# Ledger of designs, part 130: peptides against a protein of PDB entry 6A30

Target 1, 150 residues: chain A of PDB entry 6A30
Amino acid sequence: AQDADNVLQPIMDLLDSNLTLFAKICEKTVLKRVLKELWKLVMNTMERTIVLPPLTDQTMIGTLLRKHGKGLEKGRVKLPSHSDGTQMIFNAAKELGQLSKLKDHMVREEAKSLTPKQCAVVELALDTIKQYFHAGGVGLKKTFLEKSPD

## One batch from the design tools (peptide; made by RFdiffusion4, then SolubleMPNN)

Design b2_p28_2_s2 (from b2_p28_2, 10 letters changed)
Fold by OpenDDE base, seed 5:
Structure b2_p28_2_s2 (fold): chain B 150 residues (1-150), chain A 28 residues (1-28)
Amino acid sequence: as target 1 above (150 residues)
Amino acid sequence: MKVSAEEFKKKREEAIKEFLEKKKKEAA
């Protein structure tokens, strides 16, 4: 429990900040789209952090943003400027680079395989993040969050 | 229409609080 809280706190703080910002600046439909892209980014970042060898956070974020940023542009989402929305997601992703702290807590052992304890922490972390994005029903739908972002 | 940022924040915080409390009780 204590280990999970320590791992989750930085992510929670980041999500709180970004979700608050997006809620303030985005119209409802835009917000939903931004949340979906952020969700994909978070999940992909976590997956890469857990599964892939230590890549620099910048390389991971840049690759993810290039992949998902194109998806945001294709949506008829009246972002005030497409550039601003993408930049905000980029900034959010850059801040999500602090997910490296999650990596540092989880990657104690060079082994690609997480221990059962580490798996439990990751599972709890993922479930908690899903709750953040669901936001008591005003955020993303549970059915969307349960699907693989891939 | 803009989503009420305050409502969104409140609901998010409440949902997380309830979820974490539930998980703490289950672990205990």
Scores: peptide ipSAE 0.394, ipTM 0.866, DockQ to the pose 0.492
Fold by OpenDDE base, seed 1:
Structure b2_p28_2_s2 (fold): chain B 150 residues (1-150), chain A 28 residues (1-28)
Amino acid sequence: as target 1 above (150 residues)
Amino acid sequence: MKVSAEEFKKKREEAIKEFLEKKKKEAA
């Protein structure tokens, strides 16, 4: 329980700050798009953290942003003057680099496979993050959150 | 139309609180 809370708290704080900011600055349709891209980024980051050996935070973020950044350019998301939607996601991804703490708790350098205990923590973390994005029904739909981001 | 940031925050906080409370009860 305490280990799960220690892992979840940084993610929760990050999501609370970013989701609040996006809700303040984005129109409804833009917000939904940003939430979807952020969800994909979170899921891909977690997947890579579990599957890949210790990569530097910068390499993970850069690869994820390059893959998902193409989707934001095609939508003329008239974001307010100062930050391109790509920049907002970039900043959110950079902050998600602090999920290195999640990595340190979840990924032992030596084990390519998670222990059953680690799997349970990851599952709880994923379920909690899904609840944040769903936001009691005002955020992303459950059906979207249950699908693979690919 | 802009989403109410306060409403979004409130709904998010309520949902996560209920979810965590449910999980704590299931684990006890």
Scores: peptide ipSAE 0.393, ipTM 0.866, DockQ to the pose 0.546
Fold by OpenDDE base, seed 2:
Parts: sequence; C-alpha cells; structure tokens
Structure b2_p28_2_s2 (fold): chain B 150 residues (1-150), chain A 28 residues (1-28)
Amino acid sequence: as target 1 above (150 residues)
Amino acid sequence: MKVSAEEFKKKREEAIKEFLEKKKKEAA
C-alpha cells in the first residue's frame, strides 16, 4: 500500500495540476477531447514504459506525440487560447515524462517482466488514474476508460 | 459552456478519496 502511494502521488499531483488547468482553459467539449487524448497518451506511455524499458523519456514522448499529434490537428479543436491543443498535449506529455519515475519505482531497469508485486502496483495505479479521469462522473465515461487506447 | 474547474477538482478528489479508502479496506 505505501509503495503504491509513493508511486501514485507524483502522478496524481501531475494529473491534478494538468486536469485543473485544462478545465480552466477549455470549454466542455474541448476539455472532453483533451481528456481523451491525454488518457490515450498516459496509457500508451505507461504501456511503453513497462514493455520497452530501454526507451528514453524523450524518445517515448516524441513517438507518442507524433502518433497522436496528427489526430489532434485533424480535429480542429478550437482552443480558446492561442495554444494549439497539440501544444497542450505536448506540454502534458513532457510532464508525463515524469512517468519515468514511475518506471524507476516500479520496474528495475533489468527486469524484462514485472514481478507479481509490481503488476499489482501497476494495476492499482491504472485504476487510480482511471478514477481521476472519470472524476466522479463529470470526466470521461467508464466505458471509454475501460477500452484499450489502441 | 466551461466546466467549473473547482467542481471538477472537487469531484476528482472525492472520487479518489473514496476509491483509495475502499482499496485500503479491501486490503485490510
């Protein structure tokens, strides 16, 4: 439990800050779109961090942003501020590069696979992050969060 | 319409609190 809290706290703080910022800046429809893209980014980042430990934060973030950035541009999300939705996601992704700290806490650099304990921590972390995005029903729908980001 | 950032934050905090409390009870 304490180990999970130590791993989750930085992520929760990051998510709280970003989600609050997006809620302040974005209209409801834009916010929902941003949340969906952020969720995908978080999930893909976590998955890649676990599956591909040798990837540097920059490489992982760059690859994820390239894949998802094209989708955001096509969506013509009229953000009220001069900041392109892509730039917001990019900034969020840079901050999510701190998920490497999650890796350091959860996965030993040499471990090709997670131990059962590490798996349990990851599962708890994922479930907690889902709750943040769901936000008691005012955020993303559970059905969306339960689907693979792929 | 903008979402109330304060309400959104409050709902997140409440949801997480309840979730973590539930998990602590299940582990105990």
Scores: peptide ipSAE 0.399, ipTM 0.868, DockQ to the pose 0.555
Fold by OpenDDE base, seed 3:
Structure b2_p28_2_s2 (fold): chain B 150 residues (1-150), chain A 28 residues (1-28)
Amino acid sequence: as target 1 above (150 residues)
Amino acid sequence: MKVSAEEFKKKREEAIKEFLEKKKKEAA
């Protein structure tokens, strides 16, 4: 339990800050779209961090930002200022890319597979993040969060 | 229309608190 809390706290703090910011600046429909893209980014980052060999943080972030940044550009997110809102999302995505540090707590560099304890921590972490995005029903729907981000 | 950021934050905090408390009880 304590290990999971230590892993989750940085992620929760980052999500809380970014979600609060987006809620303040985005219209409801835009916010929902942003939340969906952030969810995909978080899930993909975690998946790659856990499944793939240690990639440099920069390589992982760069790949994820390129993949999801193209998706965000295609979404006509009428942010009042296209440049500032997009940049804030990119910055948030970059900060979320620091989820690669989750590896330091969860994945031993040499281990291709997680131990049962590590798996339990990852499961708890994922479920906790789902609760943050659901936000007691005012965020993303559970049915969306249960689907693969792919 | 914008979502109330304060309400959104409050709901996140409440949801996570309840969830973590539940998980702590299950692990004890």
Scores: peptide ipSAE 0.402, ipTM 0.868, DockQ to the pose 0.542

Design b2_p28_2_s3 (from b2_p28_2, 13 letters changed)
Fold by OpenDDE base, seed 3:
Structure b2_p28_2_s3 (fold): chain B 150 residues (1-150), chain A 28 residues (1-28)
Amino acid sequence: as target 1 above (150 residues)
Amino acid sequence: MKVSPEEFRKKREEALKEFYEKKKKEAA
């Protein structure tokens, strides 16, 4: 529990700042779409960080940003200012891409060789993030959070 | 319509608090 808290606190602070900003600037339907994309980004980042061998932080971030950037472009999210909103989401995604560092704190061994303790920490971390995105029902639906991000 | 940023923040904080308290009780 303590290990998970230490790892999650910086992530939660970053998410809190970005989610607050998005709630201020986005209409409800747009906010939901942004939250969904952000959730996918977080989940994919964590999955790759835990499952894949150490990719360079830059490579992983770049791949995730490219994959999710294309998804955001297709989704005609009329952000009030197309350029500013997209850039803000991009910046948020870039910052969240630093979740790769979560590996250094949570996983000391090579990918796919998680100890039972490490697995428990990861599970707790994922559940915590799910609760955060659900936000007592005002955020994403539980059914969405339980689905694959792909 | 926009979601209240303050309400949204409060709900996130409450959700985390409840979750952490639950996990602490389970571990005790």
Scores: peptide ipSAE 0.454, ipTM 0.889, DockQ to the pose 0.530
Fold by OpenDDE base, seed 2:
Structure b2_p28_2_s3 (fold): chain B 150 residues (1-150), chain A 28 residues (1-28)
Amino acid sequence: as target 1 above (150 residues)
Amino acid sequence: MKVSPEEFRKKREEALKEFYEKKKKEAA
């Protein structure tokens, strides 16, 4: 439990800051779209951090943005700020590069497989993040959060 | 219409609190 909290707290602080910022800037429909893309980014980052060899933050961000960044542009999501949704996701992705810290705490450099303890931490982390994105029903729907991002 | 950042934050905090309390009860 304590190890999970140590890993989660930086992520939750980052998410809190970003979600608060997005709520201030975005209209409700735009916010939901941004939240969906952010969720996908978080999930993909976590998955890649666990499954893939250590990627540089830039490589991870670049790959994630290539797959998901176009989704924000096609929706004609006009953000009231000069920063488009893609740029916001880019900034969030850059900050979420700190999810590499999750890897450092969870993945031994040589272990391609997670230990039971590491799996439990990942599961708790995922559940916590899902709950945070759901925000008592104000955020994303549970049905969306339960779907695989791929 | 904009979502109130304060309300959104409050709901996130409440959701986390409920989640942690539930997990503590399940572990006991």
Scores: peptide ipSAE 0.415, ipTM 0.861, DockQ to the pose 0.579
Fold by OpenDDE base, seed 4:
Structure b2_p28_2_s3 (fold): chain B 150 residues (1-150), chain A 28 residues (1-28)
Amino acid sequence: as target 1 above (150 residues)
Amino acid sequence: MKVSPEEFRKKREEALKEFYEKKKKEAA
């Protein structure tokens, strides 16, 4: 229980701030697009953080941020100020890059597979994050959240 | 149309509440 909280709380804190901000500044359709990109970023970051060796995590996160940042720009998210909105999302992505710490919490030994307990923690965290993005239907659809972000 | 930030926040808080309830059940 405590382990799950330790993993989830930092993520939720970051998401709460950013999602609140996006909800305030974005039209519904724009918000959905932003949420989708953010979801993809979160999921990919978590996956890479968990699966990849620690030494490559920061590099991969950086690569992910660059790749998805460019993708988001191409999507022309119609924010009140496109440049500002894109930058804000990019900054949010950078903050979410700190999800690399999730690996530190999950994997004490970088080279070892997750223990069953650690897997359960990750599953619970992921479920919560999905619900957080869904937000009772206000956010992303469940069908989207259940699909691979790739 | 904008999503209500308040409603959005409320629903996210509900998700967190459910998380804590699940934790409680797991710990029991």
Scores: peptide ipSAE 0.426, ipTM 0.864, DockQ to the pose 0.437
Fold by OpenDDE base, seed 1:
Structure b2_p28_2_s3 (fold): chain B 150 residues (1-150), chain A 28 residues (1-28)
Amino acid sequence: as target 1 above (150 residues)
Amino acid sequence: MKVSPEEFRKKREEALKEFYEKKKKEAA
């Protein structure tokens, strides 16, 4: 628990700042859409950090944005500016590049596989992030959070 | 309508607090 908290604290601080900003800028329906995209970004970043070889922040962000960035435009919810929304997600992703530190703390440099203990820490981390995005029911629905972001 | 940023933050913080308290109880 403490290990997960130590790793997550910087990420949670960054998320808190970004989510606060998004809440100030976005209408409720738009905010929900932004949260969904951010959730996908976070989950994919975590997955890549654990499973894939180290990626540069730029490559990681670029790949994730290419895969999910268009989803913000196709939503029934019109962002005031599609470009602004995309840029906001980009900025959030850049700041969330600190997720790479999760790898440094959780993944042994030489082993692509996590130990059982490390897996437990990752699971706890994921559960924590899910609670954060759910935000006592005012954020994303649990059913959405339990689905694969793929 | 916009979500209150302050309320949204509060709910996130409360959710985390409750979650951690729950996990502490489960681990004890």
Scores: peptide ipSAE 0.454, ipTM 0.888, DockQ to the pose 0.554

Design b2_p28_2_s4 (from b2_p28_2, 11 letters changed)
Fold by OpenDDE base, seed 2:
Formats: sequence, C-alpha cells, structure tokens
Structure b2_p28_2_s4 (fold): chain B 150 residues (1-150), chain A 28 residues (1-28)
Amino acid sequence: as target 1 above (150 residues)
Amino acid sequence: MKVSEEEFRKKREEALKKFREEKEKEAE
C-alpha cells in the first residue's frame, strides 16, 4: 500500500504543478490540447509501468513528445513565445519522463503481478486522475477519458 | 479566453480530496 502511494503521490504532485502552469499560460483551446497530450502520456506511462519492465523510457517519452510537439508548433496559435510553451510541455514531459525513474523504484520490485491491494490503489488512482483531468467539466470530456489511448 | 484558474484548481483539489478520503477508508 505504501509503495503505491509513494508512486502515485509524486505523479499527482507533478500533474498538479503542470496543470496549474498550463492553466496559467494557455488559452482554453490550447489547454485542452495540452491536457489531451498529457492524458495520453500519463496513460501510456501507467500502461507501460504495469505491463512492461522498466525500459529506459526517457527516450520514448521524449520521442513521442518531440513528434507531437512539432504538431503544436505548426498550429498558428500565437502562444506568446512559441518556444516557451513547447519547451514547457517538453519540460513537463521530461518531468513526466522522470516518472519513469519513479517507475524504476517500482520496477526494482520484480515484474511481480500487482498485489490485489496495489491493483485497487492503481484503479483508484486512475479514477482520480480521470476526475482530475475532467475537473468537473472544465478540463477534458468524460467521453475522451473513457476511450482507450490510441 | 482562458480557463478560470481558480475553478480549475478547485475542481482538481476536489478530486484529490476524494482520493485521500477513499484511501483513508481502504486503510480502515
């Protein structure tokens, strides 16, 4: 139980910090786009954490965000400094990539099936993260959060 | 138009509060 909490609390703190930052700097439409990408990243990170042993995922998260970050640059959304918003997303992604280091703390425990208690905590965490991203309708739509990250 | 930072923060805090409350119930 404590181990799951030790992993989830840093994730939630990171999400809170990043979402607070993005809410301050992004317009509503940009924020929604950022939230969608962040959601995908979180879901992929969690899925890989559960399914895959610790691959040096810093490179893959960096590559995924580099590929998607190029897509955000082409949108004529005059973010005040195009470089700063993309760099902030990249830095947030890098920080989320450091969640892979948090994964390294989890994965040092053998590829053991999550205990029922760990599963329950992960499920609760997933639900909480969904609610967190939904934010009473201010954030992402429930229909988006319920779809598998393609 | 920007999202209300305060509303967005408040709703996220509510989600975190629920998470903490559910964790406390599971620990009992």
Scores: peptide ipSAE 0.393, ipTM 0.848, DockQ to the pose 0.349
Fold by OpenDDE base, seed 3:
Structure b2_p28_2_s4 (fold): chain B 150 residues (1-150), chain A 28 residues (1-28)
Amino acid sequence: as target 1 above (150 residues)
Amino acid sequence: MKVSEEEFRKKREEALKKFREEKEKEAE
């Protein structure tokens, strides 16, 4: 449990820093769009990190980051500094790639499946992330957070 | 219009506080 906490806490801190920054620089509609893309990235990264074998993780995370980065560019969200905003999101996404460490810690102890304790920690973390993105209704709607990002 | 940064921050902090409290209870 403590190992999972050690990996999740830095991710939550990173999210807090990035969301604080985006709230400062983005208009409400732009912020919501950014939050939706970050949510998709986090969920896809967690899913792939937990489900897929270790050898494929880095390549898949890299592909996801590139795909989501390109999607933000095409969406013509006129971020006041278009290049800077996209790069900031890409950098945030790259740092979220550290979610791969969660898998490495969990898989090294028990080869193919999470222990019940590890599952409980992941579920608690997922619920916390949902609440964090919802932010009492200021952020994303609950209906969006309950949908699959696929 | 921009979102209330203070309200947004406070609500995120509340979520993190609950997470920490639940972790402490599970460790007991």
Scores: peptide ipSAE 0.384, ipTM 0.844, DockQ to the pose 0.351
Fold by OpenDDE base, seed 5:
Structure b2_p28_2_s4 (fold): chain B 150 residues (1-150), chain A 28 residues (1-28)
Amino acid sequence: as target 1 above (150 residues)
Amino acid sequence: MKVSEEEFRKKREEALKKFREEKEKEAE
């Protein structure tokens, strides 16, 4: 439990920093788009960290960005620069690379399923992240957060 | 229009507070 907390706390702090930055620089519609892409990235990173063998952070992030980066392009939301928005998400994701360590801290062996206690911690973390992105309705809609990221 | 940064921050802090409270409860 403590090891999981040690990994999750920095992630939450990083998310807070990035969300604060995005809120400062983005119009509401742009912010929502950025948040959606960040949410997808976080969820996919967590999923891969738990389910798959440890990948290099850069490779995993690069793959995720390639998959989801197309979503930013489809939006009519004019970022100050499309490249800037993508780069910001990339930077946020890069800093979130510590998610790769979550599995190592929670699960001693790649082949082992999470213990009930570990599952509870992950569920709590996921719920917290959802609440963070929702931010009482200021951020993303609950219906969006409850759907599996495509 | 920009989102209220203060409101957005406050609501995120509330979420983090709840997380900490639940962690303390699980440690008992």
Scores: peptide ipSAE 0.392, ipTM 0.847, DockQ to the pose 0.356
Fold by OpenDDE base, seed 1:
Structure b2_p28_2_s4 (fold): chain B 150 residues (1-150), chain A 28 residues (1-28)
Amino acid sequence: as target 1 above (150 residues)
Amino acid sequence: MKVSEEEFRKKREEALKKFREEKEKEAE
């Protein structure tokens, strides 16, 4: 349980900082798009963290960004900030990827199957993250959050 | 139109609060 908390808390802190920033700089429609991409990234990162053996941070981030990064370019929404929304997501992804280093520090132990208690914590965390992204309807729609990112 | 930053923050904080509360219950 403590190990799961140690992984999830940094993710939540990172999400809070990034979402705060994005909310300040993005128009509503842009924010929603950013949130969708960030959600996919978070879900994929969590899935890999849980299911996949530790991949190098760069490889994981690069694969995630390569898979999802092309989707943001088509929306020629002039972000009011000189930073392309893609770059913001990239930075967020990079920061999330640093959480895999935390995994490398924590998961010196073999990819042990999550204990039932750890599974419960992860499930709770996933639900919390969904609520966090939904933000009482201000953020993403429930229907989007309920769909598998795959 | 921008999202209300304060409302968005507040709702996120509420989600985190619930998480902490549930986590505390699971630890007991």
Scores: peptide ipSAE 0.390, ipTM 0.848, DockQ to the pose 0.337

Design b2_p28_3_s1 (from b2_p28_3, 13 letters changed)
Fold by OpenDDE base, seed 3:
Structure b2_p28_3_s1 (fold): chain B 150 residues (1-150), chain A 28 residues (1-28)
Amino acid sequence: as target 1 above (150 residues)
Amino acid sequence: TPKTQQRIEKLTEEIKKAREEKKKKLEE
C-alpha cells in the first residue's frame, strides 16, 4: 500500500494541475480526447516505472514533473484566445512528447517478470488511476478504461 | 487511501465546476 502511494502521489499531483487546466480550457469532447492520451501516457509510464528496476532517485520523475510545472505560475489566467488554447495544447503535447522520448531512452531491458509484490502494487495503482480518470462519471467511461490495453 | 479518495472527489468537483462555469459563460 505505501509503495503504491509513493508511486501514485507524483502522478496525481501532475494530473490534478493539468486536468484542472484542461477542464477549464477544453470542450467536453476535446477534454475526453486529452484524457485518453493522458491515460495511455500514465499507463505506459507506470508500467515502465514498475517494470524497470527502481530508477535511483524519486527525484527524476519528480524533477521531470517539477521542471515543467514551475513555468505556469505567473500567467494571469486570461481566457486563452483560440490561439492560446491551441498553444497550450501544443505545449502539453510537447511535454507529453518529451515523456515519449524518455520512452526511447529507456533501454530494452529484458521484461523481467514482476514479483508478486510488484504485481499487487500495479493492480492497486491501476484501480486507483481508473477511479481517478473516471472522476465520479465526469471523466472517461469505465468501459473505455477496462478495454484499454493495459 | 482516504487521502486519494479525497483527491478524486476534489478533482471531480473542480471538473464539474469548470463545466458549469463554461455553460454559464455561453448563456451570457
Scores: peptide ipSAE 0.177, ipTM 0.710, DockQ to the pose 0.478
Fold by OpenDDE base, seed 1:
Structure b2_p28_3_s1 (fold): chain B 150 residues (1-150), chain A 28 residues (1-28)
Amino acid sequence: as target 1 above (150 residues)
Amino acid sequence: TPKTQQRIEKLTEEIKKAREEKKKKLEE
């Protein structure tokens, strides 16, 4: 349970901020597309984060998240003008693109067989993420989440 | 965890609120 929470918290922190933004800006159909792409990204990140030693990935995810976190401090919450919304989407897309590039760099490590402990952590994490992306029925459909290649 | 469940509930409410606000703006 604690190991799963340690893996999930950084991902959820990223998702909470980005999904809130996308929910405000995107139409329902666009939001669903974004959620599907985020789901794929999260699934791939989770697989790698659990297979890789916990210390290196928390530092990389934490460093990627920390480099972007410093930029958000000073801006007085002016209501984003239409131009600000586009820039926020672009910045969020750039952040997601960096996570995707991290994916490409990590693909080179051989698929090590998961230990029974790692499998249990993955299963618990996957169930939690499925619930998160379902978001009480306002997010992705259960049938999509269940049929997604695990 | 209870904390994770609370985050899911919060996100659910934020998405619902955002949809309601958009619906309201479309009706004006």
Scores: peptide ipSAE 0.179, ipTM 0.709, DockQ to the pose 0.480
Fold by OpenDDE base, seed 2:
Structure b2_p28_3_s1 (fold): chain B 150 residues (1-150), chain A 28 residues (1-28)
Amino acid sequence: as target 1 above (150 residues)
Amino acid sequence: TPKTQQRIEKLTEEIKKAREEKKKKLEE
């Protein structure tokens, strides 16, 4: 439980800030698309974080998540004009693209079978993230979250 | 965890509120 929380907290902190912002600026269909991409990113990041040794990845994820979060705080969040919302989506898409490239550069170390402990952490984390992305029915559909390749 | 559940509930409410505010702005 505590290990899952340690992995989830940084992700949730990023998601809370970004999803709140995106909920305000995005139309429903755009928000849904953003949520789908964030879901894929989170799933991929979690898979890697659990397979890779914890020390380097928490710092890298925390640094990646912080580097992306810090760029947002210093600007007085003027209610984004339509232009600002588009730029924020573009920046988020660029960040997602960089994370996708990070996917390609992270050497697929051999699919080491997850230890039973790691599997339990993954399962708990996945359930929590599914609930988070479902957001009481206002987020992604359960059927989409369940069919997503783990 | 209770903290995680609270965060989900808060996010759900914020998304709901944001949608309602957008709907209101489209009706004005």
Scores: peptide ipSAE 0.178, ipTM 0.710, DockQ to the pose 0.511
Fold by OpenDDE base, seed 5:
Structure b2_p28_3_s1 (fold): chain B 150 residues (1-150), chain A 28 residues (1-28)
Amino acid sequence: as target 1 above (150 residues)
Amino acid sequence: TPKTQQRIEKLTEEIKKAREEKKKKLEE
């Protein structure tokens, strides 16, 4: 349980900041699409984080996620005009693109079978993230989250 | 965890608030 929380907290911190921004600037349909892409990114990042040795991954993901979270707080979110919303989406997509680059660095370790302990941590983490992305019904549909490759 | 649940609730309220603010702005 505690290990799952330690892995999830940096991801959730990034997601909280980004989703709050997207909620403000995006229409419902656009927000849903962004949430789907974020979900895929998070799932791919988690899959890699669990396969890699725990210590290196938390530091790399935590550092990447923390660097991006700090950049967003300083922006006095003046509700930008429609043009500024597109730029904010682009900036957030660029930030998410850096998580994709982390993907390329993490691919090098062979997919070792997860230990039973790691599997339990992953399952707990996945359930928590599913709840997070569902966001009390205002986020992604449960059916989408359940059909996502676990 | 209670902390995680609180974060989910906070996010839910923030998304809800953002939608309400947008709706209000469209009605003005």
Scores: peptide ipSAE 0.178, ipTM 0.707, DockQ to the pose 0.483

